# Ledger of designs, part 52: peptides against a protein of PDB entry 6J54

Target 1, 223 residues: chain A of PDB entry 6J54
Amino acid sequence: NENLFASFIAPTMMGLPIVTLIIMFPSLLFPTPKRLINNRTISIQQWLIQLTSKQMMAIHNQKGQTWSLMLMSLIMFIGSTNILGLLPHSFTPTTQLSMNLGMAIPLWSATVFTGFRYKTKTSLAHFLPQGTPALLIPMLVIIETISLFIQPVALAVRLTANITAGHLLIHLIGGATLALLNINTMTAFITFTILILLTILEFAVALIQAYVFTLLVSLYLHD
Target 2, 42 residues: chain B of PDB entry 6J54
Amino acid sequence: QFQFTGIKKYFNSYTLTGRMNCVLATYGGIALLVLYFKLRSK

## One batch from the design tools (peptide)

Design b1_p23_2_s3 (made by RFdiffusion4, then SolubleMPNN; from b1_p23_2, 15 letters changed)
Fold by OpenDDE base, seed 2:
Structure b1_p23_2_s3 (fold): chain B 223 residues (1-223), chain C 42 residues (1-42), chain A 23 residues (1-23)
Amino acid sequence: as target 1 above (223 residues)
Amino acid sequence: as target 2 above (42 residues)
Amino acid sequence: LLEVLEALEKTLNELLLKVLELL
């Protein structure tokens, strides 16, 4: 069982963490545009970024639109790292809970604090939903406060759990296919087909999780 | 269209101000309870 | 917000169903 999680260990070479280089690598895939009309690949990337930006910021007012750069950078970072992590024998930094907590907690706290700074009344009112009976008010406020503190944990755990579970499943099925190649080629072919379908699913999960993560941060900002 | 008078005007679950006041009151009550138990333990 | 959450839930459910079909 220890060998199953060996792929999730942070890679180090000669005591130096290579994880920093792995985290920085996705940034090389998104070069800054220098011309008005760039290459087709860069143009498609910019187009996708603009589309996602419009969708994400359509919910926010002018004050929330100031966070567009941060949110778009976040979705690009998480999305790119997740997709690159699906490469065979690759390491995904987003599988590390520490990294996702490191992103979720500051962003969540920033959104909550900005809410309290600019919309104090509405932010405080969110602890009590509308139409609650008077007797249940104190209990409901306590539950809502607990829910607020669970938000960053849920945000980080959701991303890490989904990506980690997907990677684990890919490794398990991949290992099973390799083991079955020497036993029965027909069953190995079936398991390989499942692996291909699973990898396609994980591509979708990678993008969705990145989007969900940024969306939830954005929603917390909007309050 | 709920017109509340008296204490219900300030502590209402329907209005924004009422909800805010209810939250503040609940936090204040919890803080007072914690303070009471802390002072009692001394 | 509710519409976005509902859309997200629908997408997640569809994804989960696809996963369950594969498993």
Scores: peptide ipSAE 0.164, ipTM 0.717, DockQ to the pose 0.022
Fold by OpenDDE base, seed 1:
Structure b1_p23_2_s3 (fold): chain B 223 residues (1-223), chain C 42 residues (1-42), chain A 23 residues (1-23)
Amino acid sequence: as target 1 above (223 residues)
Amino acid sequence: as target 2 above (42 residues)
Amino acid sequence: LLEVLEALEKTLNELLLKVLELL
């Protein structure tokens, strides 16, 4: 188990954390366009951002659309880091629970507080579902309150667990394929095929998890 | 659609105001219970 | 091509919704 998690150790050089540089690296992949007609890559990127923006902000009013920049930056950051983490021998910062909690908790708290500031009645009413029998009201309010506090934890753990599990599975199957090369070539080929399919799946998971993370943040804002 | 009278007008699970009041009442009740136990211990 | 892309986008969105229901 210790060898399996070796790839998840925070990289350091000369005792200095390189994690900061790794976190900042995805920002270089999204340059600011300065031309009316940009390169193909930048144009596609802008198109994707526009599509995701329209989809994410479709549930929000004009006031909620103020958070569009924040949510789009978040999804691009998480998505880019997750995809880059699929490179061999790469470190994915989003596999660290500390990072995801550090990102999820402030955003969650901000969404909850903004909800209480501008939609106090609706936010307070959210603790009690409509049509609840009178006898169950106190218990249900308590449960909903606990559920609210679990939201940031669930948000962080979901992202971390899915990405981490994917990496672990890639490493395990990859190691198994290498070990089986000298034992049985046919089984090694089968496991290698599974590895390829898994890597494709992990690319999809990387994008989906980034989307889900931002979507849930937006849903908490919308309440 | 819903016509409530008396206490049900202010405390109900069908209107936003009623739901809000129920939540506040629940939190207030919990706070009073905590206060009671704290004062009892002293 | 635009119709194909729109259809693909619609199917992808439906798939994402199904995945979100599982999460």
Scores: peptide ipSAE 0.080, ipTM 0.675, DockQ to the pose 0.022
Fold by OpenDDE base, seed 3:
Structure b1_p23_2_s3 (fold): chain B 223 residues (1-223), chain C 42 residues (1-42), chain A 23 residues (1-23)
Amino acid sequence: as target 1 above (223 residues)
Amino acid sequence: as target 2 above (42 residues)
Amino acid sequence: LLEVLEALEKTLNELLLKVLELL
C-alpha cells in the first residue's frame, strides 16, 4: 500500500516544499487579455468564465454579484489544479485535505458572516424552517445549527474525496493493467480500455468538483 | 399575511420575525442551561 | 436548500451524461 499512496506525498526539494510553486503554476496558464481579439485559447477561457459567471451570478442580486470575482477565481483555481493533477505522475494539491479546508473554512465563514451582516433576519430565520410545529422548534434549531457547521467540512471532504478517489482508482487500474501484461495481454487490453474511459471520466469529475465547490460557496452566500 | 396575537405574534414558525425570535430564544435557553451546569459545579 | 441540492444533483447528472456521451 505504500507504493499506492506514493503519488500523494507532497513533493519536496532539499527539505523545502515545492507545493507552493505547484499551487502558483496554474496562474501562469491564464494570462490577462490585452487585445480586443485574443488568441483562441484566451478567447475560450474568457468564454468559459463568462458562461460560468452568468450561471452562478444569476442566483445573486446586485449585492451578491460583488463576490463574482472571488467565486470565478476560486473555480478557475480548483479547476486548473484538478486538471493538472490528472497528468501522469503529477501531484494534485487539492487531494490534500488541509488545503481544501484552508479554502473552505474561510470562504464559508465569510459567506456566513456576510449573510449575518446584510441579511441578519433572514440568516437567523434559516435556523428554523417555515411552518415547523412549535414542539419541534428547539430540536430543529439545534439540528440546523449543526448542519451549518458541517457545511465547511462537507465542502472540503467532498472535493478531497472525489479527487483522491479518482486518482487512487486510476493508479489501481493502471497497476492492474501493468500486472496483467505479463499474464494475459488480451485482458490487459480490456483493462487498459477501462483505464482510458476512467481517465476521461476523471477529467469531467475534476471540472464538476470545481464547479460544485464554487457553486456551494455561492449558495451559502445567497442563503 | 398571518395574523398572530399575543405570544404567538413574537414566537411563530411562519413569520420571519417569529422564526428569528424562536432561534434567539433557543440559543438563549441553551446558554442558560450551560450556565446553570457551570454554576452547579461550583 | 433542497431545491438547490436538487438542481445541483440534476446538473451533476447532466454533466456525467455528457461525459459518458463523449466516451
Scores: peptide ipSAE 0.125, ipTM 0.700, DockQ to the pose 0.027
Fold by OpenDDE base, seed 4:
Structure b1_p23_2_s3 (fold): chain B 223 residues (1-223), chain C 42 residues (1-42), chain A 23 residues (1-23)
Amino acid sequence: as target 1 above (223 residues)
Amino acid sequence: as target 2 above (42 residues)
Amino acid sequence: LLEVLEALEKTLNELLLKVLELL
């Protein structure tokens, strides 16, 4: 069991945490454009950012559009870290719940406070669904309040659990494949095929979870 | 769309203002209860 | 908003089904 989670241990070198460097590394993959017509890679990145920005911010008014830069940076960060984490023998910072909480809580609080600042009436009214029977109003308001505080936890846990589960499966099947190489080559080949299919799926999951995380933050802002 | 009179005008689960007032009333009630128990403990 | 959530749920369900098919 300890061997299963060994890949999720924060890497250190000489007692110094290199996790900070790992977290910062994805930023190097997105250089700032310097030319009017950039390289293909940069152009694709900008196009993708522009596309996702339009899609995600379509629900927001002009005030909400100010969050576009932050949300796009967030999705790029989470997405890139998740994809890089699928490299062999890599460490994904987003598998750490502490990191995801560190992102979720401030962003969630910012969205909630922004909602109360600019849309106080709507935000307060959101604690009571429309059409609630009068007798259930106090109870439901309390439940909705609790639900609000669960949102950042759910946001962080969702991302962490999905990425961690995917990594765990890849490691387990990969380990099984290696173990079966000397036992049954044919079975090992089948297991290896499953591993490849699973890795492809996890690439998709990595991007989707990054998108979902950012989208939910955006939706909370829109309230 | 909805026409309420009396207290229902201010405390209802259909209008935006009514919902807001209900939430505020609930929080106010909870605050008063907490205050009551705090003072009672002394 | 509801449509987006429904689309998201559908996508997640499809992914879960794919994972279950692999397992």
Scores: peptide ipSAE 0.145, ipTM 0.712, DockQ to the pose 0.022

Design b1_p23_2_s4 (made by RFdiffusion4, then SolubleMPNN; from b1_p23_2, 15 letters changed)
Fold by OpenDDE base, seed 2:
Structure b1_p23_2_s4 (fold): chain B 223 residues (1-223), chain C 42 residues (1-42), chain A 23 residues (1-23)
Amino acid sequence: as target 1 above (223 residues)
Amino acid sequence: as target 2 above (42 residues)
Amino acid sequence: LLEVLNALNETLNTLLLKVLELL
């Protein structure tokens, strides 16, 4: 069991945390364009960023579009770190619940406070769904208030649990494949095929979770 | 859609203002209950 | 919002089904 979680231990070098370098590494893959016509890789990246930004900010008004830069940077950061974490023997910072909480709580609080600042009436009314029977109003308001405070936890746990579970499955099946190589090569080949399919799925999950995290933050902003 | 009169005009679950007032009333009631138990314990 | 939540739920369900197919 200790060997299974060894890959999730925060990496250190000579007692110094190298997690900061790992977190900053994805930024090197997205250089700032300095030319009108960039190379193919940067052009594709910018095109994808423009498409995702247009899709996510289409729901928001002009005030909500002010958050476009932050939301796009968030999705790029989470997405890039999640994808890079799927490389063999790589450490994903987003598997750490502390990191995801560190992102979720401030962003959630910012969205909630922004909602109360600019849409006070709508934000207060959001605690009571429309058409609720009069006798259930106090209880439902309490439940909705509790639901609001669970939102940042749900954001962090959803991202962390999905990425962590994926990594655990990859390590377990990968370890089983290596163990079966000396026992039965045929079964090892089947297990290896499952591992490949699982890794492809985890790539998709990594991108989806990044998108969902950013989208939910955006939705809480819109409320 | 609905014509409310009296107390239902200000406390309803259909209008935005009514929902807001219901939420504020609920929080006010909870705050009063907390204050009551706090003063009772002293 | 409801459409987005439904789309998210559908995506999650499809992913779960794919995971179950792999397991």
Scores: peptide ipSAE 0.137, ipTM 0.725, DockQ to the pose 0.022
Fold by OpenDDE base, seed 3:
Order: C-alpha cells, then structure tokens, then sequence
Structure b1_p23_2_s4 (fold): chain B 223 residues (1-223), chain C 42 residues (1-42), chain A 23 residues (1-23)
C-alpha cells in the first residue's frame, strides 16, 4: 500500500531538497541556438516551438502575443518534466499538486488582472452571457464568478491528477506483471503488453497535458 | 445592435455596457447584503 | 472553453482507441 506511493515521495539528500535540481534539469536539454543551421535535435526543437507558438498565438492580437515567451516556456517546462518523469524510477515534480498550484495560480491571476486592466468592460461583461433572461441574471453572475475562481484549481488538479494517475497505473500494472510471472507466464505476457501500451499512452498524455495547461492559460488571457 | 429605452438601456443582457452594469449591480447588492449582516451582528 | 475541452476529450479518446487497437 505505502509502497505504491513511494515513488511520489519528494527526494531529499541530507535533508536538503534535491527537487530543485530536478526541476532545473530539463532546462539543460534545450540549449540556445547559436548558428543559423543547428544540429538536428536543436532544429527539431525549434520547429516544434515555432509550430506550437503559431498555433497558440493565432487567437491572440498583437498585445496578446507579448505572452508568447511565457507560454512557450511554460509548455516546454511542463512537457519536458512530464516526459522525463516517465523514465523508470523517476520523480516527476508535476505530480505534486503544490507545484502545479504554484504555477497555475499566478498565471491565472495574471491573466485575469491583465484582462481587467486593459479590457475592463469586456472582462466584467464576461460574467454575464449575452441574451440571458433578466430573472436569471443575479444567479448566473454568481455562478460565473464561482466558475472563475475554480479555474486555477481545475487547471492545477487536471494536470496533477492526469500525471499522477498515469504513474500509478504504470506501477500497478507493472507490479501485477511481476507477480504474475511466477504464476502464469502467458498472462504475465499479456499484462506486460498492456503495460507497454499504457506507457505509450502516458507519453502522449504527458504532452497533451502540457499543451492543455498552456492552452487554457492562453485562453483565459484571450477571454 | 439593440435599441433600449429607460432602465433597459443601462441594464440589459445584450449590450456590453448593459451586461457590465448588471454585473456591477449584482456585486453591489451582495456587498450591501454582507454589510447589512455585519452591521446587524453589532 | 467548451470547444477546447471537447477537443481535448476527443484527443484523449482517440489516443485511448489507438491503445486499444494495439491490444
């Protein structure tokens, strides 16, 4: 029971948090380009960043495109950490809800305050959809306000839950596979196949969650 | 575009300004209610 | 927002289907 969640314990060395180093490690995987024609790996990275940047910023005006650097850094950070976390016996900082809240709350607040600062009328009007019956206005405004405050929580929990659930499933199925090796090798092979497919799925989920997190932040900015 | 007269001009769910005013009115009402209950306890 | 969430859901379902197809 406790062994199932042992992989989610924050690693420490002599009481010092080594998590900080783990968080900073993905930054080393993305060196800054210095040449016009870079290595294949750097070129692929730049290509992916450009594609995602174009897709994300297509909905934003010139003012919204100022957030491009922040959003791209966010998606790269979350994506890289999630992928690295799928390595065997690796710790993913994004499985910690505290970390995701630490990212979600400031970004959400920044987007909301930016909206109120530059588009006050539109942002305030967003609490009331168009064409609502007059009698439902007070209740609907309250609901929309609550919805707004749930956004950062939902954003953080979504990322945390998906990544954590994925890791948990991998551990459970992996443990079951090992247990079945001594009981029935054929069934263990089937379970192992499922484990492989699940791991592939989790790789995709890792990227998707990074994208969704960034996309939602961007969408909140756009309103 | 809608043409409203009277109070509907300022409080409507169709125009941007009307929606804003409705939101502000609701928040103001809630604030007044909270204030009322706070003052009542004293 | 709903469109984005629906798109996300569709993507996830597509991935799940692909995994099931491999089984």
Amino acid sequence: as target 1 above (223 residues)
Amino acid sequence: as target 2 above (42 residues)
Amino acid sequence: LLEVLNALNETLNTLLLKVLELL
Scores: peptide ipSAE 0.087, ipTM 0.697, DockQ to the pose 0.023
Fold by OpenDDE base, seed 4:
Structure b1_p23_2_s4 (fold): chain B 223 residues (1-223), chain C 42 residues (1-42), chain A 23 residues (1-23)
Amino acid sequence: as target 1 above (223 residues)
Amino acid sequence: as target 2 above (42 residues)
Amino acid sequence: LLEVLNALNETLNTLLLKVLELL
């Protein structure tokens, strides 16, 4: 069992945390544009950013659109780290709950505080759904308050669990294929096929989870 | 659309103001209860 | 918000079905 989780241990070299370098590495893959007409790779990146920005900011007003840069940087970071984590013998920082909490809590807090600042009445009203019977109002307000505080935890855990589960499954099936190579070649081929299909799925999951994370942050901002 | 009179005008689950007041009243009540138990334990 | 949550739930269900098909 220790071998299964060995890939999730934060890599260190002589006690120095290499994980910081791994976290910073995806930033190198997204260079800033220097020309009016950039390379194909940069152009595709900008196009994707614009597309996602338009989709996410469609629900926000002008004040909410100020968060576009923050949210786009977030999705690019999470998405890139998740995809890089699918490389063989790679380490994904997003598999660490501490990393995701470190991102979720400040962003959630910022969205909640901005909501209270600019939309105080609406934000307070969200603690009580419309049409609630009078007798259930106090209990429902308490439940909704608790629900609010669970949001950052759910956001972080969702991302962590999905990415971690995918990685574990890839490692398990990969290990099984290697073990079956000497036992039964036919079954090993079947498991290898499953592994390939699973890796394709995990690429999709990596992008979806990045999008969902940023989307939920955006939704909390919109309230 | 909704006509409320009396206390229901200020405390209702349909209007924005009513919902806000209900939330504030609930938090105020909880705060008072916590304060009461804190003072009682002394 | 509810529509987005429903869409997310549908996406999750479809993903789960795909995983089950692979397993």
Scores: peptide ipSAE 0.115, ipTM 0.720, DockQ to the pose 0.022
Fold by OpenDDE base, seed 5:
Structure b1_p23_2_s4 (fold): chain B 223 residues (1-223), chain C 42 residues (1-42), chain A 23 residues (1-23)
Amino acid sequence: as target 1 above (223 residues)
Amino acid sequence: as target 2 above (42 residues)
Amino acid sequence: LLEVLNALNETLNTLLLKVLELL
C-alpha cells in the first residue's frame, strides 16, 4: 500500500517545490497565435476551444458570456494537467485536494456573489423550489442552504476522487501484470490488455472531469 | 398567472417575490431564535 | 438546468456503482 501511495507524494527537489513548475508546464503547450494562418496544431487547438466555448456559453446570456475566458482557461488547465498525469511515473497536481479546493472555493464564491449582486431576487428565490407546500418551506430552505455550501466541497472531491481512483487502478493492474509475468504468461497478457483498455478509459475520464468541473461552475453562475 | 390575495400574495411558493419573502422570513426567524437563546443564556 | 443537474448526478452515480462493482 505504501508503494502505491508513493506516486501521490508531492515531488520536491532539494526542498524546492517542483509542483509549481509542473502546474505551469501545461501552459507552454498552448501558445497564443500571432499569425493570421497558424500551424495545424495551433489551428486545431483554437478550433476546439471555439467549439467548447460555443457549447458551454450557449446557456448564458450576454452578461454570463463575460465569464467565457475564465471558464475556457479553467477547462484547458484541468484537461491538460489530467492528460499529462497519465504519462508513466508522472505526478498530477489535480490529485491533490488542496489544489482543487484552491480552485473550487474562489470560483464558487465568485458565482454566488455575482448572483447576489446582479440577480438578487432570483438568487434568493433559489433557496425555495417552486410549488413547495407551505408547511415544508422552513425545512426546505434550510436544506437548500446546506446544499449550497456543499457545492464547493462536492466539486473539489469529485475531481480529486475520479483522477485519484483512476491512477490507483492503473497502478494495481500494472502491478498485477508484472507479478503474473513469471507465473503465467497468458494470464499476464490478458491483464495487460485490460491495462491498455483502462488507460484509454482514463484518457476519456480526464477530459470528462475537466468538462464537468467547468460545466458545473458555469451552471452555478447561471443559477 | 396565479392570483393570490391577502398574506398569500406576499408569501407564496409560486412567484419569485413570494419565494424570496419566504426565504427572508425563514432566515429572520432563525436569527431571532438564535438571538433569543443567546439572551436567555446571559 | 435542473434537468441537466439531475442527469449529471444520475450518470455519476451509475458510474460510481459500476466502478465499485468492478473492484
Scores: peptide ipSAE 0.170, ipTM 0.733, DockQ to the pose 0.022

## One batch from the design tools (peptide)

Design b1_p24_1 (made by RFdiffusion4)
Fold by OpenDDE base, seed 3:
Structure b1_p24_1 (fold): chain B 223 residues (1-223), chain C 42 residues (1-42), chain A 24 residues (1-24)
Amino acid sequence: as target 1 above (223 residues)
Amino acid sequence: as target 2 above (42 residues)
Amino acid sequence: SVVLHVAEIVAMFFALSYLLYQLS
């Protein structure tokens, strides 16, 4: 168990946390463009950012589109950290629930507060779905209120669980593959194939979870 | 589109204003209940 | 351990809130 969870321990050097450097590292992978025609890598990055921004901000008005910069930076941060976390002997900060809660709670509260600030009537009306029978109104309002407060927790736990579970599975299947190499080569080959497929899946999950996290924040902003 | 009269005009689950008022009324009721139990305990 | 995690959450909260304030 200690060996299994060793990769999730926050790295420290002489008692000083290295997590800060790890969190800041993905920012180096996305340099700001300075030329009219940039490198192919930067051009592809800008193209992807523009596409995702267009798709994500399509549901927002002009005031909501002001959040585009933050939301795009968020998806880039989470996506890059998740992808980098799949490298061998790497530490993924998004596997830490504290970090994800630290991102989810402020963003959720900001979206809720902005909703109440600019769309007070609509935000209050969302606590009661349209067409609810009169007798169910008090109970449904309470349930919807509870549902609202569960949103930041669900947002953080979803990201943490998906990334952590993926890392654990890769480690377990990888360990099983190594153990079976000296026992049965055929079975080891099967487990290795599963490991490859799982790794490919985790690459997709890493990006999808980043997108879902950002999308849900954006959706909460839209109310 | 909706034709409500009386108190149903202000407290309904179909109009935006009606839903808002219902939510506020629910919160007000809960607050009054909490206040009642708090004062009763003292 | 719990105190450290809470401190991390609080630090992240203030950092993000400050960043949002700067970007707003």
Scores: peptide ipSAE 0.053, ipTM 0.718, DockQ to the pose 0.190
Fold by OpenDDE base, seed 1:
Structure b1_p24_1 (fold): chain B 223 residues (1-223), chain C 42 residues (1-42), chain A 24 residues (1-24)
Amino acid sequence: as target 1 above (223 residues)
Amino acid sequence: as target 2 above (42 residues)
Amino acid sequence: SVVLHVAEIVAMFFALSYLLYQLS
């Protein structure tokens, strides 16, 4: 099992963490446009960014629109790192719970603080759903309070678990395919087909998890 | 929409202000209970 | 150690976000 998790160990070189460089690398894939008419790749990237930005920030008012840059950078970062993590022998920083907690907790706290600062009454009212029977009010307020504090944990664990599980499955099925090549060729072909389908699924999961992570942060900001 | 009188005007689960007051009252009650048990142990 | 790593990652994230803001 140690060999199975070897790809999830943070890489270091000469005792120096190179994880910093890995985290910064995706920024090179999104260059800043310099021309009025750029190449097709940059144009598509900008178009996608504009579409996603328009879609995600549509629920926010003028004050919420200030978070557009941060949220878009977040989704681009998580999405790019997740996709790059599917490359052979690559390290995915988002498989580390510490990484995801490092993103989830500050963003969550910032959204909660922003809510209490500008929408104090609404934020406090969220601890009690509308139409609650009088006898259940104290208990439900406590439950909603606990639910609030579970949000950052759930946000981080969801991303970590989905990406990590996908990587593990790819490795396991891939290893099984190689082992079955000399045992049963037909079975090996079936497992290989499953591996291909799983890989396609993981590409989708990589993007979906990035979107869900950013969307939930945005929803917490909207309250 | 909803017309409330008396204490229900300030503590209800329908209006924004009422919900806020209920939340504050709940937290206040919990704080008082914690304070009571803390003072009891002394 | 976990707190330190989380703090480092948080700092990196915000630094990257700020860098992207400057480059955009």
Scores: peptide ipSAE 0.087, ipTM 0.712, DockQ to the pose 0.195
Fold by OpenDDE base, seed 4:
Structure b1_p24_1 (fold): chain B 223 residues (1-223), chain C 42 residues (1-42), chain A 24 residues (1-24)
Amino acid sequence: as target 1 above (223 residues)
Amino acid sequence: as target 2 above (42 residues)
Amino acid sequence: SVVLHVAEIVAMFFALSYLLYQLS
């Protein structure tokens, strides 16, 4: 089972971590437009960014829309890294909990801080749901406070677990397929078919998790 | 929408101000409890 | 160790911030 987790070890070369280069690589896939009429690839990228931006920022007021650049950059980063992670023999940085915590904690803290700065009364009121019986107020406030601090952990763990689980399944089924090639070719073909279907699913999961992560950050900002 | 009188005007779970005051009161109570136990142990 | 993980988180945060800067 050590081989299962070997793909999740941060790669190093000559004692130097190349994880930083891997993390920075997706930025090369999204060049800035320099022409009035760009090529098809850049045009599609800008179009997708614009659509996603309009969708996610629709719930925000003018002050919240200032976060559009950050949120769009975030979804592009997570989405691209997740998709690139599905390449054979690739390393997915988002499978590392430290990576996701590094994203979740600052963004969560920023949203909470922004809420307290601009909507102090509303933010404090969120610790007590409307209509709570008087006897349950102290306990519920405590629970809601704990819930707040669980949010960054939930963001990080959700992304990490989904991406990691998908990668593990692909490796397991792929390894099983290779092992069955010399034992039963027909069974190997079945497992290979499952692998293909699973890979397609993981592409969708990769994008969905990127969207959910960004969306939740956006929702925390909205509140 | 809601009309409260007395202490319910300031501490209620329906109005925004009331909810805020309840939260602040809860935190204040917890702080006082922590201080009490801290002083008790010494 | 916890210290190692914290260091990793900080490193990843800086890497992410730089990446986001390039994407912006």
Scores: peptide ipSAE 0.071, ipTM 0.722, DockQ to the pose 0.213
Fold by OpenDDE base, seed 2:
Structure b1_p24_1 (fold): chain B 223 residues (1-223), chain C 42 residues (1-42), chain A 24 residues (1-24)
Amino acid sequence: as target 1 above (223 residues)
Amino acid sequence: as target 2 above (42 residues)
Amino acid sequence: SVVLHVAEIVAMFFALSYLLYQLS
């Protein structure tokens, strides 16, 4: 059990945390363009960022589109860290609940505060769905209030649980494959095939979770 | 638009203003209840 | 333990903010 979670321990070197360097590493993979016609990789990256930006910010007005830089940086950060975390012997900061809470709580609070600041009437009205029977209004307002406070926790836990579960499965199946290599080669081959399929799935999950996290933050900003 | 009279004009679940007032009223009621129990606990 | 977790959250927030500064 201890070896299963060893990959999720924050790496330290001589007592100094290397997590800071790991968090900053994805920024090196996305350099800022310095010319009109960039390299193919950079141009593809910019094209993808523009497409995702237009897709995510389409639901926002001009005031909400000011958050485009933050939301795009968020999705690029989470996506890149999740993908890099699937490399052998890598550490994913997004597997840490503290990291995800550190992102979810401020972003959620910012969206809530901006909503109350610029759309106070609409934000207060969101605590009561339209057409609610009069007798259920007090209880429903309480439930909606609780639901609001669960949102940042749900954002953090969803990302943490999905990435952590994927990593655990890869380690378990990988360990089982190695253990079966000297016992039954045929079974080990089947297990290895499952491992490959699982890793491909985890690449997709890594991108999807980054998108979902950013999309929900954007959606909370819209509401 | 809905036509409401009396208290339903200000406290309804259909209009935006009515929903806002209902939320404020519920929060105010809860605050008063908490205050009542705090004063009663003395 | 809770204090340590809160400190970690704050540290991660500052790290993220610095990352956003670099990406901006």
Scores: peptide ipSAE 0.058, ipTM 0.713, DockQ to the pose 0.220

